Peptides against a protein of PDB entry 5KEZ. Designs and how they scored, part 57

Target 1, 320 residues: chain A of PDB entry 5KEZ
Amino acid sequence: NVAIYNPFRPWWERYQPVSYKLCTRSGNEDEFRNMVTRCNNVGVRIYVDAVINHMCGNAVSAGTSSTCGSYFNPGSRDFPAVPYSGWDFNDGKCKTGSGDIENYNDATQVRDCRLTGLLDLALEKDYVRSKIAEYMNHLIDIGVAGFRLDASKHMWPGDIKAILDKLHNLNSNWFPAGSKPFIYQEVIDLGGEPIKSSDYFGNGRVTEFKYGAKLGTVIRKWNGEKMSYLKNWGEGWGFVPSDRALVFVDNHDNQRGHGAGGASILTFWDARLYKMAVGFMLAHPYGFTRVMSSYRWPRQFQNGNDVNDWVGPPNNNGVI

## One batch from the design tools (peptide; aimed at target 1 Y15 H54)

Design b2_p23_2 (made by RFdiffusion4)
Pose (drawn by RFdiffusion4):
Structure b2_p23_2 (pose): chain A 320 residues (1-320), chain P 23 residues (1-23)
Amino acid sequence: as target 1 above (320 residues)
Amino acid sequence: LRLHGFLYMPGSGYHPFFVERVP
């Protein structure tokens, strides 16, 4: 991924890919393979956060400011380490004047245009689908058990299916024959938009962002909500079917207060209420549960938004 | 409850994980 130095090494630089080499601030390919093997050998699975909707920001300076030193040039669309060229992006397919996503009532541009200027991969091309599948198959054979598909709302459900069609079964040393990767797609669907999370049920599960937003408001006793109202918690509140939901109280993004739910999301900063919300979630049968494990940062709210929400993991001059 | 697995997020520093309910 792009090594971003202003601001200094933000957590979200990891969502701007430069190549598919397994080489990051978290470690190299040997350390990654070692981790997956050790965890599988004690029965704990690894799920990978797959960033496949885009490469890096179109305004990022060319050069080798990358986590493995790979060269890249966003202005010329050259990502030779993959390799990707200008033919591999949606510049000619997007219909907005800016080339970015401008209107979320238009389901087409949400898919074909750049998300906040991030170079949008042409996922309809077999070549691009193959390069992504090659990356995910490399991970599957190492032994990962599934994937979180980042920014799934900005990918066509069919393109996702075409990529998944190319995946190997899970490593037969650890998983039964015919096992398929666990897929959960990150789609923020709070209603009121043309894209529905149900559009993605053919591919795997979806993140149910309504879950934590509603649970936070309820436990905080905001907006007239009471815990007694949780008697019918689940699809009774308009959530996706339980067998398609990946649920959580907070995630790495919205724990910073700017996300789906804003200030209602409970986090480790609100430890007493947070424990209660996690407890309710873990006790209730709805969904497959994910628990957040975080790091502290110097929060600094100005106008209800944290100007330090970009700060990366604890580090000494960028080394984690 | 059983620790089912971890979500790997390269370089982010986060370590979320999954919990499975068992009988």

Design b2_p23_2_s1 (made by RFdiffusion4, then SolubleMPNN; from b2_p23_2, 8 letters changed)
Fold by OpenDDE base, seed 5:
Structure b2_p23_2_s1 (fold): chain B 320 residues (1-320), chain A 23 residues (1-23)
Amino acid sequence: as target 1 above (320 residues)
Amino acid sequence: LKLDGYLWMPGSGFRDYFVERVP
């Protein structure tokens, strides 16, 4: 991915890929293989956060400022380490003046235009699908058990399906023959927009962002909400079917207070309430549960916003 | 209760915009 130095190595640089090489601030491919092997050998499975909707931001300077030194040129859409070229992006398909998503009520813009300036891959092309599948298959062959698909809301469900259909069975050294990768898709659906979580049920599980948002409101006792109202928690609250839901109290985005769920989201900053929410989640049968492991950073609020929300995990001069 | 919001990414724009569903 791109190496950003202003601010200094933010967490979000991880979501601006320039190649599919397993070479980042967290380590190299050999170290990753070693970790996956050690984990699998004791029954701990690995699921990869796969960024396949886009490459890096269109405004990033060309060069070799990346975690593995790979050259890239956003201006010409040149990513030779893949390789991708200008033919592999949706620039010609997006019809907005800026090239970015301007209206989230237009599903076509949401899927065909750039998310926050991130170069949008043309996932309708078999070439692009194949390059992504090769990346994911490489990980499967290493021994991962499945994937979180980042920014799934911004990809056409059919394009995702086409990629998934190219995937190998899981590595038979650790998984039964014929096992399929576990897939869950990040889709932010709190209502009010045309794209729905149900659009993606055919590909695997989806993130249920209503879960953390509503649970936060209840635990915080906002708007007169009570724990007793959780009697019909799950589908009774309008959530997706349990067998399609991946549930969580918070994630890395909304832990910073600006994402889906807003201020209702509970985090480790509110330790007592957070433990109550996580305890409830783990005790209740609804959905497939995910527990957050995070870190403390030096928050600095200015006009209601944390100016340090970019801060990544503890590191030594950029190395995690 | 916050009913709407966005996630802003420095140097790029809004990662996402949402309207919270009322129970």
Scores: peptide ipSAE 0.023, ipTM 0.630, DockQ to the pose 0.037
OpenDDE base, seeds 1, 2, 3, 4: peptide ipSAE 0.023, 0.023, 0.027, 0.021; ipTM 0.637, 0.653, 0.650, 0.636; seed 3 fails the geometry check

Design b2_p23_2_s2 (made by RFdiffusion4, then SolubleMPNN; from b2_p23_2, 9 letters changed)
Fold by OpenDDE base, seed 5:
Structure b2_p23_2_s2 (fold): chain B 320 residues (1-320), chain A 23 residues (1-23)
Amino acid sequence: as target 1 above (320 residues)
Amino acid sequence: MKLDGFLWRPGSGFRDYFVERVP
């Protein structure tokens, strides 16, 4: 991915890819392979956060400022390490003046235009689908068990399906023959927008962001909410079907006050309430549960916003 | 229940999604 130095190596640089090389601040491919092997050997499975909707930001300077030194040029849409060119992006398809998503009530913009300036891949093209599938298949062959698909809301469900149809069975060294990768898709659906979580049920599970938001409100006792109201927790609260839901109390975005859920989201900063929420989630049968493992950073609030919300995991001069 | 959203800040480079504030 792009190496960003201002601010100094923020967490979100990880979501600006310039290649599909397994070479980041977390380690190289050999180290990753070693980790996956060791984990699999003791029954711990690995699921990869796959960024396949986009490449890096359109305003990033061309050069070799990346975690593995690969050259890239956002201005010309040149990513030779893949390779991608200008023909592999949705620049001509997006009809907004800025090239970015301007109206989230327009599903076409949400899927064909740039998310916050991130160069939007033309996933309708078989070439692009194949390059993504090759990346994911390489990971499958290493021994991963499945994927979180980042920014799924911004991809057409049919394009995702086309990629998934190209995927190998899981590595038979650790998984039964014929096993399929476990797929869950990040879709933010709080209602009020045309894109729905149900659009993606055919591809796998989806994130249920209403879960953490509603649970946070209840446990915080906001708006007169009570724990007794959780009697019909799950589908009774308007959530997606249990067998399609991936549930969580917080994630890396809303832990920083961003994204879905706002201030209602419980985090480790609210230790007592957070433990209650996590305990409830693990005890209740609804959905497939995910527990967050995060870190403390030096928060600095200005005008109600943490100016240090960019801070990434603990590191030594940028090396994790 | 009310949910707070987030509006992306132009020029920040920060990765985030637009989420509308709902009642």
Scores: peptide ipSAE 0.023, ipTM 0.639, DockQ to the pose 0.035
OpenDDE base, seeds 1, 2, 3, 4: peptide ipSAE 0.023, 0.021, 0.025, 0.026; ipTM 0.637, 0.623, 0.657, 0.630; seeds 3, 4 fail the geometry check

Design b2_p23_2_s3 (made by RFdiffusion4, then SolubleMPNN; from b2_p23_2, 8 letters changed)
Fold by OpenDDE base, seed 2:
Structure b2_p23_2_s3 (fold): chain B 320 residues (1-320), chain A 23 residues (1-23)
Amino acid sequence: as target 1 above (320 residues)
Amino acid sequence: LRLDGYLWLPGSGFRDYFVERVP
């Protein structure tokens, strides 16, 4: 991914890929392979957060300032380490003045325009699908168990399926022969917009962002909410079917006061309430559960916003 | 009205969701 130095190596640089090389602040491919092997050998499975909707931001300077030193040029859409060129992006499809998503009520913009300036890949192209599949298959062959698909809301479900149909079975050294990768898709659907979580059920599970938001409201006792109202927790609260849901109390975005769920989201900053929420989630049968493992950072609020919300995990001069 | 919109923070590239906040 691109290496950002202002601010100094933020967490979000990881979501700006310039190649599919397994070479980042966390280590190289050999180290990753070793970790996957060690984890699998003790029954811990690895799921990769796959960023396949886009490449890096359009405003990032061209050059070799990346975690693996690969050259890239956002301005010309040149990513030779893949390789991608201008033919592999949706610039010509997006009709907004900015080139970014401007109206989330327009599903075409949501999927064909840039998410906050991130160069949007043309996932309709078999070439692009194949490059992504090759990346994911390499990970599967290493021994990962599945994938979180980042920004799935911004990809056409059919394009996702086309990629998934190219995937190998899981590595038989650790998984039963014929096993398929576990897929869960990040789709933010709180209602009111045309894109629905149900559009993606055919590809795998989807994130249920209403879960953490509503649970936070209840545990905080906001608006007269009571724990007794959780009797029909799950589908009874308007959530997606349990077998399609991946549920969580918080994620890296809403820990920073932003993202889906708003102020109701519970985090480790509210330790007691957070433990209650996580405990409830783990005890309740609804959905497939995800527990957050995070870190503290020196929060500095200015005008209601944490100016240090960019801070990544503890590191040694940028190396994790 | 954007319920799940994204914001671009100037100079950072940070993604921020546009979410209604409870007063």
Scores: peptide ipSAE 0.029, ipTM 0.676, DockQ to the pose 0.033
OpenDDE base, seeds 1, 3, 4, 5: peptide ipSAE 0.019, 0.024, 0.022, 0.026; ipTM 0.619, 0.664, 0.645, 0.647; seeds 1, 3, 4, 5 fail the geometry check

Design b2_p23_2_s4 (made by RFdiffusion4, then SolubleMPNN; from b2_p23_2, 10 letters changed)
Fold by OpenDDE base, seed 4:
Structure b2_p23_2_s4 (fold): chain B 320 residues (1-320), chain A 23 residues (1-23)
Amino acid sequence: as target 1 above (320 residues)
Amino acid sequence: MKLDGYLWRPGSGFRDYFVERVP
């Protein structure tokens, strides 16, 4: 991914890929392979956060400032380490003036235009699908158990399916023969927009963002909400079917979220309430549960926003 | 019982999102 130095190595640089090489702030491919092997050998499975919707930001300077040293040029859409070229992006398909998503009520923009400037891959192309599948298959062959598909809301479900249909079975050294990768898709659907989580049920589980938002409100006792109201928690609250849901109290994004609803999200900063929420989540049978492991950073609020929301995990001069 | 609806919107920064309650 891109190495960003202003601000200094933010957490979100990891979501700006320039290649599918397994060189990151956390280590190289050999180290990753070793880690996966060691984890599998003790029954700990690895799920990769796969960033396949896009490459890096369109405004990032060309060069070799990346975690694996690969050259890239966002301006010309040149990512030779893949390789991708200008033909592999949705620049001509997106019809907005900026090239970015401007209206989230337009599903076509949401899927065909750039998410906050991130170069949007043309997932309709078999070439692009194959390059992504090759990347994911390499990981599967290493021994990962599955994937979180980042920014799935911004990909057409059919394109995702086409990629998934190219995937290998899991590595039989650690998994039963014929096992398929576990897939969960990040889809932010809290209602009010045309893209729905149900659009993605055919590809695997989806993130249920209503879960953390509503649970936070209840545990905080906002608007007269009571814990007793959780008696029909799950589908009874309008959530997706349990067998399609991946649930969580918070994630890396909404830890840094703000606004009226954003403030309802419980995080480790609210330790007591957070433990209550996590405890409830783990005790309740609804959905597949994910527990967050995060870190503290020096928060500085200005006008209700944390100006240090970019701060990454503890590191040694950028190396984690 | 169900809570009020929410909308999730992009914030000002990279992957900076906010959620707001809707009627």
Scores: peptide ipSAE 0.019, ipTM 0.580, DockQ to the pose 0.036
OpenDDE base, seeds 1, 2, 3, 5: peptide ipSAE 0.018, 0.018, 0.019, 0.019; ipTM 0.571, 0.589, 0.621, 0.593; seed 1 fails the geometry check

Design b2_p23_3 (made by RFdiffusion4)
Pose (drawn by RFdiffusion4):
Structure b2_p23_3 (pose): chain A 320 residues (1-320), chain P 23 residues (1-23)
Amino acid sequence: as target 1 above (320 residues)
Amino acid sequence: SRAFMVEDHHFNGTHAPHFGFPA
């Protein structure tokens, strides 16, 4: 991923890929393989955050400011370490004047245009789908059990299916024959938009962002909500079917208060209420549950938004 | 008792892991 130095090494630089080499501030390929093997050998599975909708920002300076020193040039669309060229991006397919996503009532541009200027991969091309599949198969054979598909709303459900069609079964040393990767797709669907999370049920589960937003408001006793109203918690509140939901109280993004739910999302900063919300979630049968494990940063709210929400993991001059 | 997953925000990289625990 791009090594971003202003601001200094933000957590979200990891959502701007430069290549598919397993080489990050978290470690190299040897350390990654070692982790997956050790965890599988004690029966704990690894799920990978797959960033496949885009490469890095179109305005990022060319050079080797990358976590493995790989060269890349966003202006010329050259990512030779993969390799990707200008033919591999949606510049000619997007119809907005800016080339970015401008209107979320237009389902097409949400898919074909650049998300906040991030170079949008042409996922309809077999070559691009093959390069992504090669990356995910490398992970599957190492022994990962599934994937979180980042920014799934900005990918066509069919393109996702075409990529998944190319995946190996899970490593037969640890998983039964014919096992398939666990897929959960990050789609923020609070209603009122043309894209529905149900559009993605053919591919795997989806993140249910309504879950934490509603639970936070309820536990905080905001907007007239009471815990007694949780008697019919689940699809009774308009959530996706339980067998398609990945649920959580907060995630790494919206724990910073700017996300789906804003200030209502309970986090470790609100420890007393947060424990209650996590407890309710873990006790209730709805959904497959994910628990957040975080790091502290110097929060500094100005106008209800944290100007330090970009700060990366604890580090000494960028080393985690 | 039940199966669950842990999102560990200390990982930085384009393949940051999440840990899963079976039931």

Design b2_p23_3_s1 (made by RFdiffusion4, then SolubleMPNN; from b2_p23_3, 8 letters changed)
Fold by OpenDDE base, seed 4:
Formats: C-alpha cells, structure tokens, sequence
Structure b2_p23_3_s1 (fold): chain B 320 residues (1-320), chain A 23 residues (1-23)
C-alpha cells in the first residue's frame, strides 16, 4: 500500500493499495506465511481484510513511496506492479462532476464512482476480476481461511460473485478438502439508502451495523431503551438473518467517534458499558460474532472530532 | 411493548461512508 508520512503512517494507509504484494508495515510475505502457518497449527484461522474495490487515492503523489517499493502513478492510473492502467478504472463510467460519490441515494454512483477519492476499479472487467482472484488465491494457498471484503457496498454484488467463483478451495494442509473460503462483506446499511445488505447475501455474510448502533443505544439507556427490549434481539429488531450476519459492538471506523452507528457505538473508551455489550454479544446466539482488538491513542477533540483519529497501532518508526 | 416491535432503522438517514481517507 501507499506509505503516508503526513500524518505519519496513519492506519488508513493500509486501505490504499498500490499492488497486491504481501509486503506491508506488518512484514513481508515470508513473515506472513510464517504467521499463518503458526496460527493454523494451533487452530487459529486467519481472515484477510481484502481491499479490492479500489487502489490508492487519486491525489497521492506518484513514485515509489509504498510499503513494498512498487512504483505507482495515481494521476495516470498506472499501477504496474499488478498491472493496472487507465483502462481498469471506472473514470469514464462515473458521471459525477468530481469523480467521487456525491449522492448515496444513487446506487450507480456508490458503486461506479470513487469512494473519498480512492481510484475505483472496473470490476466488471474479467481482467480486473482475474487479478483480484489471483491475489486472493495466493492468500488461500498460503493458508488463510477467508476474507473480509472491504467496501463491498461499493462493488456490484455480481462482480463480487464473479471474483469469488474464481477462488480455489482452502489449503488442504489445514482445512478439509473442498472447503470454501469464509466470506463476509462490509456493507453499511442502516436504512434509507437504495443499496441493501440483502443484495449481498448470495456472496456470504454481511456486516450488520445496526447491531452495534442499537445495542449501544440500549446499553446507554438512550431514548428510553431498556435491556428488557432485547428479548427479541436479532431478526426481531429488523436485523439481517442470523446466518448472514457478522456482528460486532464496534469496528475501527466507528470506534473513532463518528461514522456508521454514530455516537451510540460503544468502545473500550467506555469500558464498563463496553464490557456489558461485548458480554451480551458473545452470550447471544444471533450472528457470527467479531470481537474488536484495538489500541489507545492520544485523542484530541476539536469541534467534536478527534484530530488524531488517524493514529495507527503502536509501531517502531512506522513498522508494526 | 417495544420489545416485540421490529425496529425501523430508516430514521438513521444516510449510512455514513467509510472513514474519510485523504485522497
């Protein structure tokens, strides 16, 4: 991915890929293989956060400032390490003036335009699908158990399916023969927009962002909510079917004080309430549970926003 | 009782986009 130095190596640089090389702040491919092997050998499975909707931001300077030194040029849409060129992006397909998503009520914009300036890949192209599948298959061969598909809301479900159809079975060294990768898709659906979580059920599980938002409201006793109202928690609250749900109290985005779920989201900063929420989540049978493991950072609020929400994990001069 | 009502999340308005990555 791109290496950002202003601010200094933020967490979100990892979501700006310039290649599919397994070479990041966390280590090189050999180190990753070692980690996956060690984890698998003790029954701990690895699921990769796969960033396949886009490449890096359109305004990032061209050069070799990347975690694996690969050259890239956002201005010309040149990512030779893949390789991608201008033909592999949705620049001509997006009809907004800025090239970015401007209206989330327009599903076409949401999927064909740039997410906050991130160069949007033309996933309708078999070439692009194949390059992504090659990347994911390489990970499968290493021994990962599945994937979180980042920004799935911004990809056409059919394009995702086309990629998934190209994937190999899991590595038989650790998984039963014929095992398929576990897929869960990040889709922010809090209602009121045309893109629905149900659009993606055919590809795998989806994130249920209503879960953390509503649970936070209940635990905080906001709006007169009571714990007794959780009697029909799950589908009874209008959430997606349990077998399609990936549930969580917080994630890295909404942990930073804003985003999907708003202020109701509970985090480790609210330790007592957070423990109650996580405990409830783990005790309740609804959905596939995900527990957040995060870190503290020096929060600095200005106008209600943490200006240090970019701070990444503890690191040694940028290396994690 | 609200405990037996399906919650309508439409009042949330627009789903917030992913954390704004500087481009």
Amino acid sequence: as target 1 above (320 residues)
Amino acid sequence: SRAYMVEDASFWGHSAPIFGYPA
Scores: peptide ipSAE 0.032, ipTM 0.632, DockQ to the pose 0.030
OpenDDE base, seeds 1, 2, 3, 5: peptide ipSAE 0.029, 0.035, 0.028, 0.030; ipTM 0.629, 0.635, 0.631, 0.641; seeds 2, 3 fail the geometry check

Design b2_p23_3_s2 (made by RFdiffusion4, then SolubleMPNN; from b2_p23_3, 7 letters changed)
Fold by OpenDDE base, seed 4:
Structure b2_p23_3_s2 (fold): chain B 320 residues (1-320), chain A 23 residues (1-23)
Amino acid sequence: as target 1 above (320 residues)
Amino acid sequence: SRAYMVEDASFWGTDAPMFGYPA
């Protein structure tokens, strides 16, 4: 991915890929392979946050400032380490003036335009699908158990399906022969927009962002909400079917004080209430549960927003 | 009873301005 130095190595640089090489702030491919092996050997499975909707931001300077040293040129859509070129992006499909998503009530531009400037891959192309599948298959062969598909809301479900259909079975050294990767898709569906979580049920599980938002409201006793209202928690609250849901109290985005669920989201900063929420989540049978493991950073609020929400994990001069 | 009503999350608005990645 791109190495960002202003601000200094933010967490979100990870979501700006320039290649599918396994070189990051956390280590190289050999180290990753070693970790996966060690984890699998003790029954801990690894799921990769796969960034396949896009490459890096269109405004990032060309060069070799990347975690694996690969050259890239956002201006010319040149990512030779893949390789991708201008033919592999949706620049011509996006009809907005900026090239970015401007109206989230337009499903077409949500999927065909750039997410906040991130160069949008043409996932309709078999070439692009194959390059992504190659990347994911490499990870599968290493021994990962599945994937979180980042920004799934911004990909056509059929394109995702086409990629998934190219995937290998899981590594039989650790998984039963014929096992398929576990897929969960990040889709933010809080209602009011045309793209629905149900659009993606055919590909795997979907993040249920209503879960943390509503649970936070209840635990905080906001708006007269009571714990007794959780009697029909799950589908009874309008959430997706349990077998399609990945649930969580918070994620890295809404942990930073705003976003889906807003201020209702409970985090480790709200220690007592957070433990209550996580405890409830783990005790309740609804959905596949995900527990956050995060870190503290020097928060600095300005106008209700943390200006240091970019701060990444503890590191040694950028290396984690 | 509110305990048995389906909750509406539409009032939370769009996620775009808050969950987008910096370019």
Scores: peptide ipSAE 0.027, ipTM 0.581, DockQ to the pose 0.032
OpenDDE base, seeds 1, 2, 3, 5: peptide ipSAE 0.023, 0.028, 0.022, 0.020; ipTM 0.592, 0.503, 0.542, 0.540; seeds 2, 3 fail the geometry check

Design b2_p23_3_s3 (made by RFdiffusion4, then SolubleMPNN; from b2_p23_3, 9 letters changed)
Fold by OpenDDE base, seed 5:
Structure b2_p23_3_s3 (fold): chain B 320 residues (1-320), chain A 23 residues (1-23)
Amino acid sequence: as target 1 above (320 residues)
Amino acid sequence: SRAYMVEDASFWGHSSPMFGYPA
């Protein structure tokens, strides 16, 4: 991915890929392979956060300022380490003036335009699908158990399906023969927009962002909500079917205060309430549960927004 | 007991992260 120095090595640089090389601030491919093997050997499975909707931001300077030293040129859409070129992006399909998503009520914009400047891959192309599948299959061969598909809302479900259809079975060294990767898709659906979580049920589980938002409201006792109202928690609250839901109290985005769920989201900053929420989530049978592990950072609020929301994990001069 | 309360989508602007990545 790109190495960003202003601000200094933010967490979100990880979500701006320039190649599919397993070479980042977290380590190299050999170290990753070693970790996966050690985890699998004790029954701990690895699920990779796969960034396949886009490459880096269109305004990032060209050069070799990346975690593996690969050259890239966002201006010309040149990513030779893949390789991708201008033919592999949706620039010509997006009809907005800026090239970015401007209206989330326009599903075509949401899928074909750039997410906050991130160069949008042309996932309709078999070449692009194949390059992504090669990346994911390499991980499968290493021994990962599945994937979180980042920014799934911004990909056409059919394109995702086409990629998934190219995936190999899981590594038989640790998984039964014929096992398929576990897939869950990040789709932010709080209602009111044309793109729905149900559009993605055919590809695997989806994130249920209503879960953390509503649970936070209840435990905070906002709007007169009571714990007793959780009697019909799950489908009774209008959430997706349990067998399609991946549930969580917070994630890396909404933990920073102004993502899906807003201020209702409970985090480790509110330790007591957070423990209550996580305890309830783990005790209740609805959905597949995900527990967050995060870190403290020096929050600085200005006009209700944390200006230090970019701060990444503890590091030594950028090295994790 | 009460069930789900429908949220006003206009409050959020859109169902996505409210912060942006560098363009």
Scores: peptide ipSAE 0.027, ipTM 0.642, DockQ to the pose 0.031
OpenDDE base, seeds 1, 2, 3, 4: peptide ipSAE 0.023, 0.029, 0.023, 0.026; ipTM 0.630, 0.646, 0.562, 0.633; seed 2 fails the geometry check

Design b2_p23_3_s4 (made by RFdiffusion4, then SolubleMPNN; from b2_p23_3, 9 letters changed)
Fold by OpenDDE base, seed 4:
Structure b2_p23_3_s4 (fold): chain B 320 residues (1-320), chain A 23 residues (1-23)
Amino acid sequence: as target 1 above (320 residues)
Amino acid sequence: SRAYMVEDASFWGTDSPMYGYPA
């Protein structure tokens, strides 16, 4: 991914890929392979956060400032380490003046235009699908158990399916022969927008952002909410079917911002309430649970927003 | 039937630009 130095190595640089090489702030491919092996050997499975909707930001300077040293040129859409070129992006497909998503009530914009300037891959192309599948298959062959598909809301479900159809079975050294990768898709669906979580049920599980938002409201006792109202927690609250739900109290985004749950979201900063929420989540049978493991950073709030929400995990001069 | 109705989406902040990515 792109190496960002202003601010200094933010967490979100990981979500700006320039190649599918397994070289990041966390280590190289050999180290990753070693980690996966060691984890699998003790029954801990690895699920990769796969950033396949886009490459890096369109405004990032060309060069080799990347975690694996790969050259890239956002201006010309050149990512030779893949390789991708201008033919592999949705620049001509997006019809907005800026090239970015301008209206989230337009599903076509949401999927064909750039997410906050991130170069949007043309996932309709078999070439692009194959390059992504190759990346994911390499990870599968290493021994990962599945994937979180980042920014799935911004990909057409059919394109995702086409990629998933190219995936190998899991590595039989650790998984039963014929096992398929576990897929969960990040889709922010709190209602009010045309793209629905149900659009993605065919590909795997989907994040249920209503879960953390509503649970936060209840635990905080906002709007007269009571714990007793959780008797029909899950589908009874309008959430997606349990077998399609990936549930969580917070994630890295809403831990830092006022979207996708807003102020109701409980985090480790709210230790007591957070433990209550996480405890409830783990005890309740609804959905597949995900527990957040985060870190502290020097928060500085200005106008209700943390200006240091970019701060990445503890590191040694940028190396994790 | 649902015992709880989903509140207005505007209350939660539903727009996807919540990603911490630079504009």
Scores: peptide ipSAE 0.024, ipTM 0.609, DockQ to the pose 0.033
OpenDDE base, seeds 1, 2, 3, 5: peptide ipSAE 0.020, 0.020, 0.022, 0.024; ipTM 0.585, 0.495, 0.535, 0.605; seeds 1, 3 fail the geometry check

